# Ledger of designs, part 18: peptides against a protein of PDB entry 3JWR

Target 1, 323 residues: chain A of PDB entry 3JWR
Amino acid sequence: TRELQSLAAAVVPSAQTLKITDFSFSDFELSDLETALCTIRMFTDLNLVQNFQMKHEVLCRWILSVKKNYRKNVAYHNWRHAFNTAQCMFAALKAGKIQNKLTDLEILALLIAALSHDLDHRGVNNSYIQRSEHPLAQLYCHSIMEHHHFDQCLMILNSPGNQILSGLSIEEYKTTLKIIKQAILATDLALYIKRRGEFFELIRKNQFNLEDPHQKELFLAMLMTACDLSAITKPWPIQQRIAELVATEFFDQGDRERKELNIEPTDLMNREKKNKIPSMQVGFIDAICLQLYEALTHVSEDCFPLLDGCRKNRQKWQALAEQ
Target 2, 298 residues: chain A of PDB entry 3JWR as posed
Amino acid sequence: TRELQSLAAAVVPSAQTLKITDFSFSDFELSDLETALCTIRMFTDLNLVQNFQMKHEVLCRWILSVKKNYRKNVAYHNWRHAFNTAQCMFAALKAGKIQNKLTDLEILALLIAALSHDLDHRGVNNSYIQRSEHPLAQLYCHSIMEHHHFDQCLMILNSPGNQILSGLSIEEYKTTLKIIKQAILATDLALYIKRRGEFFELIRKNQFNLEDPHQKELFLAMLMTACDLSAITKPWPIQQRIAELVATEFWEQGDQVGFIDFVCTQLYEALTHVSEDCFPLLDGCRKNRQKWQALAEQ

## One batch from the design tools (peptide; aimed at target 1 N125 Q130 H142 K194)

Design b1_p22_2_s3 (made by RFdiffusion4, then SolubleMPNN; from b1_p22_2, 9 letters changed)
Fold by OpenDDE base, seed 4:
Structure b1_p22_2_s3 (fold): chain B 323 residues (1-323), chain A 22 residues (1-22)
Amino acid sequence: as target 1 above (323 residues)
Amino acid sequence: MAALYMMLSPEEIERELRELLE
């Protein structure tokens, strides 16, 4: 395609020029082509292209395929969300110094997972999918969308001309797919809530050890969630804009819940309760985000900007909630 | 004015969030 030719022929700017190592990164000013260029740079600077012998054209095609399989009519859970999740992962690996704690296969898997974790997202949560008796709800009982996202990821990875993992051994390939699956499934916030207590307790007791395979898996799950939720850590103007996108998508679901399911939506998804957004954001930060970024910062102190950003945004949301 | 979630116990918040996410 013309798009592929343009991407494959383009000079990829440095990570410094693209600012993709910054935790404060924003994609708002970037074109789709520029987001693809950023993604190439992430793979390159993580040594994934070299270590796994990726062909440039194949990587370009894969990136474009992933982007194409996000819906444009979804306000938040689109390519830009996936791209920002991957950028946060890249920043956490590089600036946050987590790269040195992980294997190349784990890094490869996490980056692919971050880009792929919401593939074909429909702008509705698992509860809506279940209650609407969607065909996907017949395939999976729990984490319905996350299983679908992984299926889409696997489909793309195995598509002709998109096989970025072709340079891996059979064992490396299997390991990578396992980690990708676990990472995508970990983005189900219900699973995060279920598992986070173990992680926090290990940190609290100073018993956390990345050499333990179970703890490694747990850490990768927590890191995925931290990147997935990283919008909450962004500078306030960016945070506000992203929160508006999230609210738009949630209100769209709420409107559909009223119309299609004949139910009253929760406050979070109720367009009529927009005035509660600031207080809900404070509650979300306190209940979900703060402890995660605190724990991540304990694993790697260089991840502090994520925690600091989260704390600053909590203060801003609290100030709005008091008005 | 206390944020809506500040009035809830951690368990109640988790339950509400779980219900929202399930």
Scores: peptide ipSAE 0.021, ipTM 0.656, DockQ to the pose 0.122
OpenDDE base, seeds 1, 2, 3, 5: peptide ipSAE 0.021, 0.027, 0.022, 0.024; ipTM 0.666, 0.682, 0.651, 0.688; seeds 1, 2, 3, 5 fail the geometry check

Design b1_p22_2_s4 (made by RFdiffusion4, then SolubleMPNN; from b1_p22_2, 8 letters changed)
Fold by OpenDDE base, seed 5:
Structure b1_p22_2_s4 (fold): chain B 323 residues (1-323), chain A 22 residues (1-22)
Amino acid sequence: as target 1 above (323 residues)
Amino acid sequence: MAALYSNLSVEEIEKKLKELLE
């Protein structure tokens, strides 16, 4: 395609020029082509292209395929969300110095997972999928969308000309797919809530050890969640804009719940309760986000900007909730 | 917002937390 030719021939700017190592990064001013260039830079600077012998054209095709398999009519869970998740992962690995704690296969898996974790998202949550009796709800009982996202990820990885993992051994391939699956499934906040207590306790007791395979898996799951939720850590103007996108998507779901399911939406998805957004954001930060970024910062102090951003945004949302 | 980013409503999160603490 013309798009592939343009991407493959383009000079890829440095990570510094693209600012993709910054936790404060925003994609709002970037074209789709520039987001793809950023993605190439992430793979390159993490040594994934070299270490796994990726062909440039294949990587370009894969990126474009991933981007194409996000829906444009979804306000938040689109390519830009996946891209921002991957950028946060990249920043956490580089600026947050987590790269030195992980294997190349783990890094490869995390980056693929971050880009792929919401593939073909429909702008509705698992509860809606279940209640609407969608065909996907017949295939999976739990983490319905996350299983679908993983299936889409596999489909793309196995598509002709998209096989970025072709340079891996059979064992490396199996390991990578296992980690990708675990990472994508970990983005189900229901699973995060179930598992986070173990992680926080290990940190609290100073017993956290990445050499333990179980603890490694747990950490990768927590890191994925931290990147997935990273919009809450962004500078306030960026955070507000992303919050509006999320609210739009949730209100769209609420409108569909009323129309299609004859159900009154929850406050979070109720357009009429927009005034509750600030207080709901504070509650979410307190219940879900703060402890995660605190724990992550304990693992690597260079991740502090995520925690600091989260704290600052909590204050901003609290101030709005008091007006 | 992250509740907005979550596939879970605040109520669902609270419910799940309650179930885990039980």
Scores: peptide ipSAE 0.031, ipTM 0.703, DockQ to the pose 0.278; fails the geometry check
OpenDDE base, seeds 1, 2, 3, 4: peptide ipSAE 0.031, 0.029, 0.029, 0.026; ipTM 0.724, 0.716, 0.729, 0.697; seeds 1, 2, 3, 4 fail the geometry check

## One batch from the design tools (peptide; aimed at target 1 S127 K194 F284 A287)

Design b1_p23_1 (made by RFdiffusion4)
Pose (drawn by RFdiffusion4):
Structure b1_p23_1 (pose): chain A 298 residues (1-255, 281-323), chain P 23 residues (1-23)
Amino acid sequence: as target 2 above (298 residues)
Amino acid sequence: SEEKLQEEIEYANEHYPDLFLFD
């Protein structure tokens, strides 16, 4: 509660000061309070704060709530993951220049989604909770964890003093939630796989076009995956360390080159054909693929 | 297109079965 006091009264530094405009950004050295501040700057500089009548008091309580609903004992899938995703999402809209390609309702949704796409993640994959017959598997059909992440995001938005959406017309609120649900579900790697082929062709055939309502919402799913694992596009020292966490969390459940080829370069290449200013992601990606390949040969 | 999708799903099941759940 004091955390709210201190936060809801601190000055939010500029985006330039926070270096959150950068695809090469890192959080290792930021405090907890600082990361929440960057998030406020994100909402502010995307005009989400003014265009949706958000009170500084409410947005702060909500951001803090999401922060406290990520598990600390979880290796990689903690708050800093949701944060590093939203920053990548933010950097994509700004420096990658996509904000000029989509509505205010879509931008708000993507940001809220990127922040909460893994809420209450218990450090285990959909495959495991299905095979272990976790009650969550009994409750949800497909995309089990991602359905849960959303159930949580919504629970928080309906919490008192957290309705950062309270300023929306009912129609706006209704469709924003629809997009948020789509965004969070799209972070299921299975859906990324079962859908990316369609998208990779519209790109390959120089046919892809945003105006098409359907082609757009498909891309929105591809964008979510692009930020969800943007960590692979980081400078080597960072990718080295964040790969250490994904490493431990996986081994805990058990108790890189093939993956980048199979999952990543294919995707970031497509994102750059859509937006050239998004190339740093592709560059940093194959750059790390280079260093992991060299290590794989010892 | 459907054959390419099946190839990708088979590859993922073989090399990354713990990361993917297909329904």
Fold by OpenDDE base, seed 3:
Structure b1_p23_1 (fold): chain B 323 residues (1-323), chain A 23 residues (1-23)
Amino acid sequence: as target 1 above (323 residues)
Amino acid sequence: SEEKLQEEIEYANEHYPDLFLFD
């Protein structure tokens, strides 16, 4: 395609030029081509292209295939969300110095997972999928959408001309797919809530050890969630704009819940309760976000900008909730 | 704190009522 030719022939700017090492990064001014260039830079600067012998054209095609398999009619859970999740992962690995704590296969898996974690997202949560009796709800009992996202990820990885993992041994390939699956499934916030207590307790007791395979898996799950939720850490103007996209998607779901399912939506999904957004954001930060970024900062102090951003946004949302 | 845990439970139950995470 013309898009592939343009991407494959383009000079990829440095990570410094693209600012993709910054936790404060914004994609708002970037074209789709520039987001793809950023993604190439992430793979390159993490040594994934070299270490796993990725062909440049294959990587370009894969990136464009991933981007194409996000829906354009979904307000938030689209390519830009996946791209921002991957950028936060890259920043956490580089600027947050987490790269030195992980294997190359783990890094490869996390970056692929971050880009792929919401593939073919429909702008509705697992609860809607269950209540609507969608065919996907017949395939999976829990984490329905995350299983679907992984299936889409696997389909793309196995598609002709998209096989970025072709340089891996059979064992490396199996390991990578296992980690990708675990990482995508970890983006189910229900699983996060279930597992986070163990992580926080290990941190609190100063017993956290990345050499333990179970604790490593737990950390990768927490890191995925931290990147997935990273919008809450962004500078206030960026945070506010992203929160509007999230609210738009949630209200679209709530409107569908009323129309299609004849149910009253929760406050989070209810367009009529738009005035509760600031207080709900405070509640979300307190219940879900703060302790995660605190714990992540204890694993690597260089991740502090995520925690600081979250705290600053809490203050901003609280001030709006008091008006 | 117990208060923070309660807020986390309430949030989880509100957003994911079908999970019964705290039964």
Scores: peptide ipSAE 0.112, ipTM 0.723, DockQ to the pose 0.233
OpenDDE base, seeds 1, 2, 4, 5: peptide ipSAE 0.099, 0.085, 0.100, 0.092; ipTM 0.722, 0.717, 0.729, 0.717; seed 5 fails the geometry check

Design b1_p23_1_s1 (made by RFdiffusion4, then SolubleMPNN; from b1_p23_1, 8 letters changed)
Fold by OpenDDE base, seed 3:
Structure b1_p23_1_s1 (fold): chain B 323 residues (1-323), chain A 23 residues (1-23)
Amino acid sequence: as target 1 above (323 residues)
Amino acid sequence: MEEELKKEIEYAEKHFPDLFLFT
C-alpha cells in the first residue's frame, strides 16, 4: 500500500526529536504516520529490531496492521490509546529505567502487548458484552474482551508479512506469547484489583524481588496497568482532553445500555451525570491509580513523574468537584 | 493499610461495579 511504502521509506526521527521518552508526551498533534514512526523508534531503541532480527518492512507492515485493527468509530479505545500505552511503556522502560530490570523477551512482549492490548475494542466493557449476550461472552467467562484482544494480536502476528517474531527460536516464541497473553489479560481492571494487594504488600514489606518468577509476572501485570491508565498522569490539559474522550465512550455505552438492554446505566456511564465526572475522577485516582504509581515509584524512583502527574491531576479534579 | 484497601475496594465496587462481575 501507499501507506506502507511511505512508512518503510521514511527516515525515523530520534526518540529525542519525537519526545517519546517523556512521560508528559502527547500524541494529539501527531499524524497516523508519525505515530507509526514513533512505534518503529520504540522497537529500535529498545534493541528489539537488532536482537530479534526484525525486517524493517515486516515491522512496518505489522504496525500498520495493528493500527488498522483498531476501530475508528470508538472514542477512546482506539489506536491512539494503544499507541499512548506503548509510549508510556517505552518511557517507563527508558526514562523510568525499568529496562535494566527486564529481559529482552519481556520487553518485546510488553511492547507488543501494549500496542495490541485493546485490538478490535468495541467501545463497551466486559459487563456490556456479558449482558448483551454477545457471541464473545460464550467463548470466555472472564476477561472476555482481553481474551479477544489477545486472539486478535495472535492473528496479526501470524499473518503473512506481519511475522515480526520470525527471528525467535521456538522457545523464545512460546515464552514471548505467554508473556503477551498475560500482559493483555492483566489490563482487565478486575484482575488488577484482585492482584494489586499482593504487589503493594511486597513493596511495603520491602520484600519485592524481580528474580522471583511469580513476582516478575506480578510486576509485569502492574506495569501494564500503569501504562494503560497513564492518561491520568498526563499534564492537566492533556488529562482533561483524554478524560472527555473516555467520558464520551462511556456515555455512548450508557446510551446503548438504555436503548438496547433497557438498563439504567451506572453514574460512570450515565450522560445525565456528567456533572459528577470531577468527583468520579478523584475517586478513581484514589481507588485505583495512586497506590499503583506509588508502588511503581518504589520499584524505580525514575517513574516519579507518573506519580507526580497523578497527584497533580487529583488536585485539579478535586478543585472542579468543589465548584 | 487494610482499612484503606477496604475503602478503595468499596469505592471501586460502587463506581465500577462492572469490574467485579467477572472476578
Scores: peptide ipSAE 0.042, ipTM 0.736, DockQ to the pose 0.411
OpenDDE base, seeds 1, 2, 4, 5: peptide ipSAE 0.027, 0.026, 0.032, 0.028; ipTM 0.667, 0.669, 0.725, 0.709

Design b1_p23_1_s2 (made by RFdiffusion4, then SolubleMPNN; from b1_p23_1, 9 letters changed)
Fold by OpenDDE base, seed 1:
Structure b1_p23_1_s2 (fold): chain B 323 residues (1-323), chain A 23 residues (1-23)
Amino acid sequence: as target 1 above (323 residues)
Amino acid sequence: MEKELEERIEYAKKHFPDLFSFD
């Protein structure tokens, strides 16, 4: 395609020029081509292209295929969300120095998972999928959308001309797919809530050990969630704009819940309760976000900008809730 | 390289059959 030819022939700017190592990064001013160039730079600077012998054209095609399989009519859970999740992963690996704690296969899997974790998202949550009796709800009992996202990820990875994992041995491929699946499934907040207590207790007791395979898996899950929720850590003007996109998508679901399911939506998805957004954001930060970024900062102190950003945004939301 | 690719595809089909059931 013309898009593939343009991407494959383009000079890829440095990570410094693209500012993709910054935790404060924003994609708002970037074109779709520039987001694809940033993604190539992430794979290159993590040594994934060299270590796994990726062909440049195949990587370009894969990136464009992933981007194409996000819906354009979804306000928040689109390519830009996946791209920002991957950028936060890249920043955590590089600037946060987590790269030195992980294997090349774990890094490869996390980057693929971050870009793929919301593939074909429909702008509705698992609860809506269950209540609407969608066919996917018959295939999976828990984490319905996250299983679908992994299914889409695997389909793209095995599609002709998109096989970025062709340089891996069978054992490396199996390991990579296992980690990708675990990482995508970890973006279900219900799974996060179930597992986070073990992680926080290991950190609190100073017993956290990345050489333990179970603790490694737990850490990768927490890191994925930290990147997926990273909008809450952004500079306040960026955070406000992203919160508006999230609210738009949630209100669209709430409107559909009323119309299609004849139910009253929760406060989070109720357009009539827009004035409760600041207090709900404070509650979300306290219940879900703060402890995660505190624990991540304990594993790597260089991740502190994520925690600091989250704390600053909590103060801003609290001030709006008091008005 | 071709044999390893076939083995990877077979592994994916075996462990994730629902992915290929819509074909």
Scores: peptide ipSAE 0.388, ipTM 0.868, DockQ to the pose 0.019
OpenDDE base, seeds 2, 3, 4, 5: peptide ipSAE 0.035, 0.261, 0.137, 0.023; ipTM 0.589, 0.814, 0.758, 0.564

Design b1_p23_1_s3 (made by RFdiffusion4, then SolubleMPNN; from b1_p23_1, 8 letters changed)
Fold by OpenDDE base, seed 2:
Structure b1_p23_1_s3 (fold): chain B 323 residues (1-323), chain A 23 residues (1-23)
Amino acid sequence: as target 1 above (323 residues)
Amino acid sequence: MEEELQRRIEYAKKHFPDLFLFT
């Protein structure tokens, strides 16, 4: 395609020029082409292109294929969300120095997973999918959307001209796919809530050890969630804009719940309760986000900007809730 | 591809056309 040709021929700016190592990064001013260029730079600077012998054209095609398989009519869970998740992963790996704690296969898997973790998202949660008796609910019993995202990811990776993993051995390929699957499934917030206690307890007891395979898997899951939720850490103007996108998508679901299911939506998804957003954001930060970024900062102190950003935004939301 | 995935795709293509986005 012309788009592929343009991307493949384009000069890829440095990570410094693109500011993709910054935890404060914003994609608002970037074109789709620029987001693809940023993505190429992430793969390159993580040494993934060289270490796994990726062909430039194949990588470009894969990126465009991933982008194409996000829906345009979804307010938040679209390509830009996936891109921002991947950018946060890149920043955590580089600026947060987590790269030094992981293998190349783990890094490869995490970056692919971050970009792919919401493929073909429908703008509704798993509860809606189940209650509406959507076809996806017939394919999967739990973590419905996350299983679908992984299946979509695997289909793209196996599509002609998109096989960015063709340079891997059979064993490396199997390992990478396993980690990708685990990472994508970990983005189900319900699973995060179930598992986070084990991670926090290991940190509290100073028993956390990345040499333990189970603890490694647990850490990768927590890191994925930290990147997936990273909008809460952004500078306040960025946080506000993203919160608006999230609210829009949730309200759209709530409207559909009224119309299609004849149920009253929860406050989070109720358009009539938009004035509760600040207090709900404070609650979300306290219940979900703070402990995660505290624990992540304990593993790597260079991730502190994520924790600091989360704390600052809590203060801002609290001030709005008091008005 | 995992055999399980292949079976799901075949099932979906048969019973739920247009469920998956294709590249």
Scores: peptide ipSAE 0.403, ipTM 0.920, DockQ to the pose 0.025
OpenDDE base, seeds 1, 3, 4, 5: peptide ipSAE 0.017, 0.146, 0.037, 0.024; ipTM 0.511, 0.738, 0.623, 0.645; seed 1 fails the geometry check

Design b1_p23_1_s4 (made by RFdiffusion4, then SolubleMPNN; from b1_p23_1, 7 letters changed)
Fold by OpenDDE base, seed 5:
Structure b1_p23_1_s4 (fold): chain B 323 residues (1-323), chain A 23 residues (1-23)
Amino acid sequence: as target 1 above (323 residues)
Amino acid sequence: MEKKLQEEIAYAEKHFPDLFLFT
């Protein structure tokens, strides 16, 4: 395709030029091509291209395939969300110095997972999928969409000309897929809520050890969530704009819940309660986000910008909630 | 810390049952 030819022939700017190591990064001004170039740079600077002998054209095709399998008519859970999740992962690995704590396979898996974690997202949550009796709800009992996202990820990875993992040994391939699956499933906030207590307790007791395989898995899950929710850490103008996208998608679901399911949506999904967004954001930050970024900062102090951004945005939302 | 975490979990479960969209 012309798009593939353009991407494959393009000079890939440095991470510094692209600012993809910045926790404050914004994709708003980037073209789709530029987001793909950023993604190539992430793979290159993490040594994944070299270490796993990825062909440039295959990587380019894979990136474009991943991008293509996000829906354009979804306000928030689209390619830009996945791209921003991956960028936060890259920033956490580089600027946050988490790269030095992980294996190359773990890094490979996390980057693929971040880009893939919401593939074919429909702009509705697992609750909607269950209540609508969607066919996917018959396949999976829990984390319905996350299982679907992984299935889509696997489909792309195995598609002709998209096999970025072809340079791996059989054992490396199996390990990578396992980590990808775990990482994508970890983005289910229900699983995050279930597991985060163990992580926070390990940190509190100063017993956290990345050499323990179970704790490593737990950390990768928490890191995925931290990157997935990273919009809450962005500079206020960026945070506000992303919050509007999230609200748009949630309200669209709420409208569908009324129309299709004949139910009253929750406040989060109810456009008539738009005035509650600031207070809901404060509640979300307090209940979900703050402790995660605090714990992440304890693992690596260089991740502090995420925590600081979250705290600053809490203050901004609180000020709006008091109006 | 444990009590605070439990309160936060309870709050999240009550107020954000649809948090699945953040995934």
Scores: peptide ipSAE 0.114, ipTM 0.763, DockQ to the pose 0.352
OpenDDE base, seeds 1, 2, 3, 4: peptide ipSAE 0.042, 0.052, 0.063, 0.067; ipTM 0.724, 0.727, 0.738, 0.737; seed 2 fails the geometry check

Design b1_p23_2 (made by RFdiffusion4)
Pose (drawn by RFdiffusion4):
Structure b1_p23_2 (pose): chain A 298 residues (1-255, 281-323), chain P 23 residues (1-23)
Amino acid sequence: as target 2 above (298 residues)
Amino acid sequence: SPAEELIEQLEADAELNEELEEQ
């Protein structure tokens, strides 16, 4: 509660000061309070704060709530992951220049989604909770964890003093939630795989076009995956360390080159054909693929 | 190869999820 007091009264530094415009950004050295501040700057500089009548008091309580609903004891899938994803999402809209390509309802949805796409993630994959017959698997059909992450995001938005959406017309609120649901579900790697082929062709055939409502919402799913694992596009010292956490969390459940080839370079290449200013992601990606390949040969 | 085993596992998960989605 004091955390709210201190936060709802601190000055939010500029985006330039926070270096959140950068695809090469790192959080290792930021405090907790600082990361929440960057998030406020994100909402502010995307005009989400003014265009949706958000009160500083409410947005702060909500951001803090999402922060406290990520598990601390979880290795990689904690708050800093949600944060590093939203920052990548933010950097994509700004420096990668995509904001000029989509509506205010879509931008708000993507940011809210990127922040909460892994809420309450208990450090285990959909495959495990299905095979261990976790009650969550009994409750949800497909994309089990991602359905849960959303059930949580929504629970928080309906919480008192957290309705950062309270300013929306009913119609706006209704469709924003629809997009948020689609965004969070799209972070299921299985859906990324079962859908990406369709998208990779519209790109390959120089046919892809945003105006098409359907081609757009597909891309929105591809964008979510692009930020969800943007960590692989980081400078080597960072990718080195964040790979250490994904490493521990996986081994805890058990108790890189093939993956980048199979999952990543394919995707970031497509994102750059859609937006050239998004190339730093592709560059940083194959750059790390280079270092991991060298290490794989010892 | 560990890399090959990981890819096969990811494909198997995707197939399982597709089957569950069809239900």
Fold by OpenDDE base, seed 2:
Structure b1_p23_2 (fold): chain B 323 residues (1-323), chain A 23 residues (1-23)
Amino acid sequence: as target 1 above (323 residues)
Amino acid sequence: SPAEELIEQLEADAELNEELEEQ
């Protein structure tokens, strides 16, 4: 395609020029081509292109295929969300120095997972998919959307000319797919709520050990969630704009729940309760986000900008909730 | 609070996920 030719022939700017190592990064001014260039830079600067012998044209095609399989009519869970999740992962690996704690296969899997974790997202949660009797709810018992996202990820990875994993051994390929699946499934906040207590208790007791395979898997899950939720850590003007996109998508779901299911939406998804957004954001930060970024900062002190950003945004939301 | 309701819903979804994995 003309898009593929343009991307494959383009000079890829440095990570410094693109600011993709910054926790404060914003994609708002970037074109779709520039987001693809940033993504190439992430793979290159993590040594993934060299270590796994990726062909440049195949990587370009894969990135464009991933981007194409996000819906443009979804307010938040689109290519820009996946791109920002992957950028936060890249910043946590580089600036947060988590790269030094992980294998190249784990890094490869996490970057693919971050870009792929919401593929074909419909702008509705698992509860809506279940209650609407959607065909996906018959295929998967739990984490319905996350299983679908992984299946879409696998479909793209196996598509002609998109096989970025073709340089891996059979064992490396199996290991990578296992980690990708676990990382995508870990973005289900229900699984996060279930598992986070074990992670926080290991940190609190000073018993956390990345050499333990179970604790490694638990850490990768927590790191995925920390990157997925990373909008809450951004500078206030960025955070506020992303919160408007999230609210738009949730209100669109609530409008569909009322119209299609004849259900009164929760406060989170109720357009009439827009004035509760500031207090709900404070509650979300306190209940979900703060302990995660505290624990992540305990594993790597260089991740402190995520915790500091989350704390600053809590104060901003609290000040709006008091008005 | 809406956050407590979200946690309660996520905990209920997590319990349902566990019951469905055991079947």
Scores: peptide ipSAE 0.182, ipTM 0.790, DockQ to the pose 0.685
OpenDDE base, seeds 1, 3, 4, 5: peptide ipSAE 0.180, 0.176, 0.163, 0.169; ipTM 0.791, 0.788, 0.784, 0.785

